# Peptides against a protein of PDB entry 5Z08, part 257

Target 1, 168 residues: chain A of PDB entry 5Z08
Amino acid sequence: RQKDEWAKKTSSLMKQLDWFIGEHLGAMLAAEELGGPVVGELMEIDPDDLSAGFNAHGKLKKATSQPDLDRRQRRIDDIWGPQDEQGQAHKRKRGADEALAASAEMRDLIEQLMNKLVEAGGDNSATYVEIPRESAAARFLVRSKVAMFHPNDARRLRLVDFGRDLDD
Target 2, 222 residues: chain B of PDB entry 5Z08
Amino acid sequence: GLPRLIDAIEEASKIPAKRRQTPIKPTIEKLTTHLYTHGASPDSLLRLADLLTLRNHLDQASLAAITRNLYPSSTVSDEVVLRFIGALGHGQLKPTLALQALFLRWLVMVYHLLENPGVLGQVYGVLFDLLDTAAIRPQLCHLLALVTRRKHVRPFRIQAILTLSRQTGGDPNLTGLLRVFKNYYPEIIVGDATKGRASAFKHPDPQWRQHLDEIQQRRSEA

## One batch from the design tools (peptide; made by RFdiffusion4, then SolubleMPNN)

Design b2_p24_7_s2 (from b2_p24_7, 17 letters changed)
Fold by OpenDDE base, seed 3:
Structure b2_p24_7_s2 (fold): chain B 168 residues (1-168), chain C 222 residues (1-222), chain A 24 residues (1-24)
Amino acid sequence: as target 1 above (168 residues)
Amino acid sequence: as target 2 above (222 residues)
Amino acid sequence: SEWAKKTKTLEEIYQRLKQGALEL
C-alpha cells in the first residue's frame, strides 16, 4: 500500500517534471544555447547590464565601446527581427528543434544524476556523471542548486545532497 | 558593538519619543551602519525581529531603515521567520502594511539563507489568506512563488486566486502566482482574466543581494 | 524507504528547477 502510493507519487512527479521540462524549460534552455538570456540569472541582470552583453563565458561584459552594442543589437535583431517568411519559418523550426534537444538533454541528465545517486549507495565519489559538454542544461542544474560540478573537473556533475531536509 | 546598540534601542523603544532624554536617531544610524558593514548574527536578528514586529515607540522611518539594512551575516532561523510572518495582516498591534511589505521583501531576499525553507511551507495557508490585502500582495505573491509546492496547489486555492484575479482586474502578481501553480497542474486554465503581463518575480533589489553576498563571503573566510 | 527517498529527491529537483525558472 505505502509503496504503491509512493510509486504513484513518483510517477506523477515524473510526468510533471517531463511536462515542465518540455513545455517551459526546454525553450528557455534553447534560448540560452542560442545566446539569449541565461536561465536563472535574469533575476540578477539589471536591464542596463543586459545592454552590455555577455562574454564567451556568459559573464556580463564590461560596458566596452559602441561596437559591442551594435553586434548584440544585430544578434537580437537576427534572433528576433522581422525576417522574411522563409527565414522566420527556418528560425522557428531551428528554435523548436533546439528546444526539443535541450529538453531531451535536461531529462537525460536528471535521469543519469538520479541513477548515479542510487547506484553510489552513499559514496559521494561515485555519484558523478560525466557530461560531454557544459550545456545550458548542466549550467541551469548548477544555478538552480540541483547539481554541482566536481571541484577539479567541470566535466563531472553530481546531484546536490538534499539529505537534511529529506528526513523531516 | 551591535548588542550594545540593540540594548540602547530596546530601552528607547519602551519610552515615547517626547519623553526620551536623548534622541534615538544617532543610535539608529549607528545600528544601520553596523548592519550594513557587518550584518546581523542569528541572535541579533531575533532581537531586531522583535523590535520590528512588536508594538513599541520606535518611529516608522527608523523601523524601515533597520529593515532595509537587515543583512544576515549567517543563516535565518525559523524563529526569526515566524516573527515576521506573525506580524502580517490587519490588527491594531501589528506593524503597518508598508512595513509588512518590507518584511515580505526581506524574506524573499534572504530565502536562500533560511535554516529551514520548509517553515514557510508550514505557514503557507496564513500567507495565502492575505492575498486580498492589496498593499502587501506584490511581495506576498513573490514569496508564495518561492514557497509553493505541489501540496499547496489545492483546487480551492486555484479557485480563490482565479476569483481574486478577476476581482482585481488581473493583478500581474496574481497572474505570476497562477503561472507557478500551472507549473504543477498544466490543466489550470488561466482564463481571459489573466490576459495581462505576468510578474516575472525578479529579485527586488540586486544591489542589496550583491551586498548580502559580500557579507556572507566574509563569514565563510572567518 | 527507497521509494520515499526517490520521491522526495524528485520533488526537490522539481522545486529547485521551478524556482530557478521563476527567476527568469
Scores: peptide ipSAE 0.429, ipTM 0.471, DockQ to the pose 0.293
Fold by OpenDDE base, seed 2:
Structure b2_p24_7_s2 (fold): chain B 168 residues (1-168), chain C 222 residues (1-222), chain A 24 residues (1-24)
Amino acid sequence: as target 1 above (168 residues)
Amino acid sequence: as target 2 above (222 residues)
Amino acid sequence: SEWAKKTKTLEEIYQRLKQGALEL
């Protein structure tokens, strides 16, 4: 009975998480992988500047450093707004493919992190997932305080121990 | 210690300012300094929540100063959350709308420290029904953006936001909340009512966040 | 229980991801 209620709740949460990742977070992570603005960092990127590409530091090639609130809004509208029809179709397809890839990467990474936490049985050294690269997904998990890098190895990622806060 | 400072303020709060034998300001300053340095334990948070939310003889500047320094050293209990939620809205016994806005801002900033984040989901209706109150709407929309789950996104609430957005000329905070609703139902047609700027619900105070993180780290080392 | 821990962990992950996405 109680186990079945928790199992149903877990399944419901997983469906909500999968939907959130697939429909929202994936596009933002894909934008970051393409050199776009970092998710969870206040990067003011103009949509017009998204078309111009980003430098190696994830900054717009054009040095307009002005914190434009309208640029933030346009970016939010580009990520979350209605997609306009025509010229977006090819950018949409590539962007959709990248968003799907980023969604899959984020979902897989969360699943691996959770599985390692269960398998470790309380051994913090065994909770690390080895990541092939520092992806937008991995960085976002760290910025969101979901995960932590190993102090000496940025290829090792673990869940934040919510347990100290959950068992109290 | 913090309990003795709270005791002194509780006793002073029962007495009108003109009838106090001693000025309370020095004790408030000691309290806020202590809170800034060490934070508040769960027990101290509950006592401070009662001082902030219940009608007493403390001045608005003192209440605001306590709220701005209300750093949890640990977790935030359901009881503390419910004190602040119960203090929201209109009424002669309720705190000022300016103080309510500070409470909502505080709940946003400590959301990750709630013992049970689900408690806010249980009172979702109470929070949602306050969206017409312009003075608290910015912080209320931000809190609702954090709290909203698929179960809360109902047709009547979608319609309520759309109606209120039209009535307010497209308040950016309502547009931001409607975008959060679209995060559960993409088929939500925002229409002309949200043609405009949505609020990005950014952390209200990065310096406060940093200082909170420093207080929380000291607990993990003790 | 293991299921309770898993559910609480998933809820916390989901909350923090949503918060991180809203801070954009």
Scores: peptide ipSAE 0.434, ipTM 0.481, DockQ to the pose 0.299; fails the geometry check
Fold by OpenDDE base, seed 5:
Structure b2_p24_7_s2 (fold): chain B 168 residues (1-168), chain C 222 residues (1-222), chain A 24 residues (1-24)
Amino acid sequence: as target 1 above (168 residues)
Amino acid sequence: as target 2 above (222 residues)
Amino acid sequence: SEWAKKTKTLEEIYQRLKQGALEL
C-alpha cells in the first residue's frame, strides 16, 4: 500500500517534471547552448557582445571586425527578419530540435543523478555522474542547487543531499 | 538642389495655406522626387526632421510624402534621431499619431545607418512608456525589438508588458517584444496570455529597403 | 523507504528547477 502510493506520487512528479522540462526549460537551455544567455546567470553580456554571436561553449564570440550594426540587424533579421517562409521554418525547426535535444539531455542527466544516488547506498564518492561536457543542463542543475560538481573534477556531478534540509 | 527646395518649403511652412502666394504642392513633389533619386545628406535630414516634427502650416499629406521618401544618402545623426523621438506621444504641439507611426517605421528602416545606435538605447524609457498608445504600438514594438539590450530588460518592464498584453488581449507586437526580452532572459515565463501569434517584425517595406541600398551604393562609388 | 526517499528527492529537484527558472 504505502509503496504503491509513493510509486504513484513518483510517477506523477515525473510527468510534471517532464512537462516542465519539455514546455519551459528545454527552450531556455537550447538558447544557452546556441550561445544565448545563461539560464540563471545574470551574465552581464554586453549587448554589443550579444550581437557578435556565441561560440560552441556558450561564450560570446569576440566581435570580429564586421560593423556591430550589421550583425545586430542581421541577428534580429535572423531572429525576426524576412527569412523566406522556408528559412523561418528551418530556424523554428532548428530551435525546436535544439529545445528537444536540451530537454532530453536534462531529463537523462536527472535520471542518471537519481540512479547514482540510489546505487551509492550512502557512499558520497559513488554518487558522481561523469558528464562528457559542461552542458547548459549541467550548469543549470548546479545554479538551481540541484547538483554540485566534484571539487577537483568539473566532469563529475552529483545531486545535492536534500536529506539534511528535509529533517529540519 | 535639395537645399533650395528645403528653403522654399521652410518659408512656405511659416504661412497658412490660404495666405500663400504660390501653391506648395509642386515644390513638395520636386522635393520628394529629388529625395527618391538622390537621398538626403545629414544636413538636409536635420532640416527635414525639423519640418516634419515641429508644428508648422504644412498639410499632413505633404508631411507623409516627405517621410515616405526620406532616404538617407549617408548616415543618420543622433540629432535627427532625437528630433523624431521628441515628436512622439500625446500633445497639442506634437505631430499626429499617424505621422508618428511613419517616423517610427522610418527609424526601423534606417536603423543600420545610425551614426550611434546607442542613442536609441539612451531614450529607451521614453519609447517604452509609449507602448500604451495603440496607434503607434506596432512600429514602436518593432523599434524596441531592435533597440532592446540586456540592460533594458528590467523586472518592472517585463511586468508592464505582461500587464499590457493581458489588457490588450495579447497584442502580437507585445508578444513579439516579450520574445525579444526572453532572448536576454530565457526564464521570462511568457505565460498563457502570450500563447498568441507573435509579430515577426519583418522589414516594413522591402522595396523601400532595395531603393535605399541603391542610393547608399551610389555614395560608396562616388 | 527507498521510494519515499526517491519521491522526496524528485519533489525537491522539481521545486529547485522551478525556482531556478523563475528567479531568473
Scores: peptide ipSAE 0.422, ipTM 0.395, DockQ to the pose 0.241
Fold by OpenDDE base, seed 1:
Structure b2_p24_7_s2 (fold): chain B 168 residues (1-168), chain C 222 residues (1-222), chain A 24 residues (1-24)
Amino acid sequence: as target 1 above (168 residues)
Amino acid sequence: as target 2 above (222 residues)
Amino acid sequence: SEWAKKTKTLEEIYQRLKQGALEL
């Protein structure tokens, strides 16, 4: 009974979180990842400024090996490309695709962080997730005080220990 | 071809403008037209980087015109990057601050074409120590916003930016760089003196970017 | 319980993300 109530509450919270990530954070994280304003400081990104960037040839060829920096700059370079009418439609689509990708990345990162916390059984050294890249999602989690980087390795991310405040 | 144009400009660069038998402007125009149409190979980029960064007798307008048309047709090597970084700062042997600002702008615009983006992270200190130079600060902050990683965000650099921000009355570019630092250390208080609108570090030239993409695409089809 | 801890952790994540997005 109590386990089922907690499972339902967890499912409800997950739906609310997924909605919040998808509807609010995804576009902002995409903008940051695309080298727009950092999520977390109100520059009113006019949605029209996001639509102004992308050039017409925006086939995301899976350039697998580009460093995270190159991705950010290339994404800035994808946001600020030519403003032809076909370009604007491709821009909006790419912005939507990047918002979806950013939302998925945030969701997956939260899930990995949660899973590592459960698996670690209280060992703080085992709670680190290896992140493939320093994403906007990872940076936002740190800024929001949800996560912290390893002091010596920015590729390792863990949840902030909420435990002291949650057992009271 | 491009190599022969570079040869002619290299030879002309050794001679003061008043002592040249032939005006260099037509050769510069041919070079810039070629660069605009085809871009520069890695080898040509290195030679052009030397022409732009080493003290010679080329006029500032010619150097600026070459820099504005310096489209890579391929990647940008560490050696090319280091030539431009070495040209930064104060000194009688260094390029003008106006030309240095163009170099920093170029590095921002070609950042995604670097063979090793980590090279800029290795020279982070050199770049950071130039933040007091107002003439290059906008482009320098933009480049640093791209390059900055957690390893670069140190207490002394945080304090240096905060101090410089107060001294400049809250330069939006410094505020933008502090926001990047705050991504790594949320506890960084961007004090009241920095309550100004931060720079978003938008792409400095969308048309240049489009044209670069067209040049890069032609290489992928060849 | 593990489920209670998971739920409380998710709530805290959600609140901090909201706060982080509003302090923007």
Scores: peptide ipSAE 0.419, ipTM 0.504, DockQ to the pose 0.235

Design b2_p24_7_s3 (from b2_p24_7, 17 letters changed)
Fold by OpenDDE base, seed 2:
Structure b2_p24_7_s3 (fold): chain B 168 residues (1-168), chain C 222 residues (1-222), chain A 24 residues (1-24)
Amino acid sequence: as target 1 above (168 residues)
Amino acid sequence: as target 2 above (222 residues)
Amino acid sequence: SEWAKKTKTLEEIFQRLRRGAEEL
């Protein structure tokens, strides 16, 4: 009975988190990846301008090839420049695709971080996830005090030990 | 074609303006028109980078005009990048600070076309040490904002920016760069003297970007 | 329980992400 209640609560929280990442955070992270303001210094990007590119069915196209990820660091300027009408539609579509990709990356990274914490069995050295790049998602997790980088290796990320903060 | 125009300018650059038999301005105008219309190949970019960065007898207006029209038709090599980085700072053989600011602006404007963006990370220290040079600081901060990774965010550099920000009365570009550093170290307290408006590091020239995109699209169709 | 720990961890992640996005 208690296990079932915790399982239901976990499922509910996961749905809420998925919604929050998809509807709010993904657009801001995409803006940061495209060189926009860092999540948190964004004045109101009208979520409707980025969300208008999210189709209702949320199918994450697998971002296949590694080289295209480095191309995502388009200039701050490409997001914030005055959009001509035809350029607006293509930029909106691209912004939407990037927001979906950023949402997927954030979700996957959170899942990996949680799984590693469970698998480590209390060994802090085993809690690190290897990240392929310093993404907007990874940086946001660190800024939000959800995760921390390894002191000597910026390719290794782990969850912050909330247990110390929860017992205090 | 573009190579012949570069040949003519290279030869003219060896001769003082007062000793040239023909005015160079018409040839510079032909070059800049060609660059605006077609862009520059990687090979042409390297030759033009040498003309822009090496000491020669070309006038500052001509050098600035070439730099403002330096649209890459394809990628930008590490060698081209390193020519422009090597031209930065103080020295009798270096380009003027006004021209260096244009080079930094150009690097910002073509950053997404670099064959290896990591090359700028390798010279990060050289770039960072020039932040005290007021004439190039705005463009330098913008470039550093693009280049900065966790490995570059060191305590001594944090302190250097904070000190320089206080000394400059809170330069918005330094505040903007410090915000980039805070992404890696959230605990960085931007002192009250730096609570000013930070630069958002927006594109320095939206029209130049649009024109670059048009040149780059023609390459993908060829 | 393992499930309680997972749930509490997820709740804390979600709260920190929301605060992070609002303070921004």
Scores: peptide ipSAE 0.356, ipTM 0.520, DockQ to the pose 0.242; fails the geometry check
Fold by OpenDDE base, seed 5:
Structure b2_p24_7_s3 (fold): chain B 168 residues (1-168), chain C 222 residues (1-222), chain A 24 residues (1-24)
Amino acid sequence: as target 1 above (168 residues)
Amino acid sequence: as target 2 above (222 residues)
Amino acid sequence: SEWAKKTKTLEEIFQRLRRGAEEL
């Protein structure tokens, strides 16, 4: 009986979490992965650093030369120009696909973190998930104080121990 | 010529409509016809900018008609630009928000004719601080989309647009401006506001552009 | 119980994610 009640509550929470990730977080995380603003990080990014664009690691590329007013107008025109209905549809589709991908990554990462916590049986050293990259999902979990990186290895992520805060 | 028409309108603008000896409307119609046919020289543009931006006794319909026909025959000086920028915002001495929207639309349409496009970058803060004014926001976002450079895309401005976008329920023009910021800073998450239709900042009036090009071509042939 | 711990952990994750997203 109690196990069934907890199982039902877990299932309900998982559905709510899936909805929250899919409807709210996914688009925000996708925007971060596409190089969008870091959700909740006041990056003191120098305007000069921002114009350089970001590398695959979210690091500022070195500002190459003055984007010619014409190149920028072209880029504005390429971004905002007569996007044929097809080009707007493709950008919207890409944004939707990236939001779905980010939602899936966040969901998978939470599941892995939860599974490792259960498997570790109280051994904090065994609670780490190996992450292939510092994703928007991983960073958001850390910023939200859900997870923490290993102090010596940024490829290892674990859940924050909520146990102390739950007994107070 | 155009200077004499401006002289007559300047004198009439000093006098309340009820105290004028002659109706100004026929002179406004002659002015707008002349502007449509020949455009305005830099000197005439400055005088017209003063008529449009300074408090006078001209009616709103006349001011709007002049603004809609304000074709530059050549370049647009920094001084002309600064007159229009100085006319923006709230205040008893400021033009109506409807007229300010027409000024911003005009600046967008003549942006390529500015003697120094950098002048708008110098007043970027003044323009940016007006984004909360809903009546001028569409044209203001379009102008800012043209003007924005890396140096303008500061964290506080990113946050200000994001906050305002949330408060407005995702205004497409703000989403559009955020996408311009994102071109400088790919690292800008345009959150749920990106699910919204962003303004493409298309040219506000293709017919006006075509007519401007015809006026500008006649100058190059002379 | 293992299920109680899992449920409480999931609840805390959900609350922290909500707070993290609202601060945006």
Scores: peptide ipSAE 0.350, ipTM 0.368, DockQ to the pose 0.236; fails the geometry check
Fold by OpenDDE base, seed 3:
Structure b2_p24_7_s3 (fold): chain B 168 residues (1-168), chain C 222 residues (1-222), chain A 24 residues (1-24)
Amino acid sequence: as target 1 above (168 residues)
Amino acid sequence: as target 2 above (222 residues)
Amino acid sequence: SEWAKKTKTLEEIFQRLRRGAEEL
């Protein structure tokens, strides 16, 4: 049935998105959270420095505690600083944990944004997700024109209405 | 202990170097060694912030040495932060711009230890208005990159940074800060002057950070 | 259909995220 085809396509897209977030975007978001280069701006980031943020299985481990912005920024140097030998393993682990956390945050935020869009039933006022912080993930969604902050409340994020942009 | 060392330095700071009966350098070395080994408690940190920010008879080398070893053993209070912020800018009673740059660098390096990071957001305007001061701009842009939230990204500040970027020939630190602004407002047109290299705002001292982490770990084990 | 809308939305999210990351 057409519904099953759409469900399969949605599942396939979700897997591709999960891979893209987990294997490509997560490290860059972690780098940004960690005061590195902003995702989507031309900075020569060594791919090896980006790759150090991912675990071998691409599986987002739910980071138990979202490190505060301050803890994430504290890890700037762990990801982007010169790798001293003994610090390398701990830095790689911290970078990996942060990339996993950033990936999980991005994935969760996208899921919440999608769920709110469905729940709102066309009411744009009800499409806002409350975010606990302005994360690199949230900023990237805004920068990529996927989401918008509420004009008066930076704790509220919604999906951009793609229907308007697709018809133009 | 650390309090006694601070007491001795505070008393010596009231007296011109030529009028001191005893050289202060050995006491400064003991202080910096202690700070390097154990860090500063919140109370000691406040006292040291006053020594660093208030006009006294301590030499610039001693002040710089204390600042370079100013490892918090715990958290950093709003009061300590405000001492350093209050020391910024131009004036005969202000610390040297070189020392101010060290303070800003310190604030960047200890940002994650602030009891209330929001305190820097409250003084955002004061920090932003100092961007024209070239000597502190690199560290100031880095600190602002950490502190900036959507509420701070205003049209007048966007225009101010664009203007200053043009005037400076595209300072990479200003370009980096403008990129942070663009995270909140993607529609910000970064003009041709900003097509240049932006600062990534990497941690200014990885070794200092590692040593801070060691000091902070000892606190969690105690 | 609701599913078509969801899928198209997800496609657009993915494309925009990809473009945003490729501008590196």
Scores: peptide ipSAE 0.343, ipTM 0.407, DockQ to the pose 0.236
Fold by OpenDDE base, seed 1:
Structure b2_p24_7_s3 (fold): chain B 168 residues (1-168), chain C 222 residues (1-222), chain A 24 residues (1-24)
Amino acid sequence: as target 1 above (168 residues)
Amino acid sequence: as target 2 above (222 residues)
Amino acid sequence: SEWAKKTKTLEEIFQRLRRGAEEL
């Protein structure tokens, strides 16, 4: 009975978390990955705002695609150049694709972090997840005090021990 | 005069110190004294920039002494600026990082004498990509703080500074540069990783500035 | 129980992520 209640509660929390990541957090993380504002530092970025990009005053600029600039500069110009209607549709699609990718990365990171915590059996050295890059998702987990980097290796991430904070 | 001193140093720079018939130090001292008293013309600045930036047999102390006395008597051309920018970064053919830091400091101190300040804006990417080089970062951030315009403040550069600031434990020069970026984009939040004291980018050498002003005043009287 | 610990951990993650997103 109690185990089934905890399993139901866990399933409900996972659904709520999936919704929160997919519908709210994913677009903000995608903004940061596209070189936009840092999540936790800048106001609500509408996915539509990500598609339009920011001007030199931090306001939404219209985006022109110049083809031959470095892929990173292209991502920024795709956010910041003049808006034609076709450019807007491609940007909305790209913004949606990046939001989906950021949501998937955040979900995967949380799952890996939780799995490592369970597997470690209380050994803090075994709780680290190896991350391929310092992503917006990884940084947000650290800023939100959900996770922490290994002090000597920024490729290793672990959950913060909430046990101390839950007894208060 | 100054051209003859430069000629003698150019000739000596082609020969290893152990194979020189005469010590170059007395000629370097005459050059630095002349530069301190009269400054360097645009033509002399270009020749001296080549001596400072091109690989030769001059010792680091002599190169540093010339750089510390490199007072422009008039303007600084784009060509002179580009010689110093081309000398930046890692490589066996490039000047030492200590000398590169002196070049960046010099560019900061003569920024107001550039014929075209926009030339530094054209090479902004080259300068920005060197921010990971700790030995030149303080002077590089100061130069970038002067050069930065709205067109240079791009999302990828904001993120690059934020990332580098985290990796460096909040270098105050990077925090200072990020504050300059914030003047163009007020919405840039300098998060906890940048809570450090920002550099104010004060003039590197007030005495050098005063002496430069005295040399420049003589030009207006001639 | 391990399930209780997992559920409490997920609750705390969710609360911290919400707070982190509201501070935006």
Scores: peptide ipSAE 0.350, ipTM 0.374, DockQ to the pose 0.221

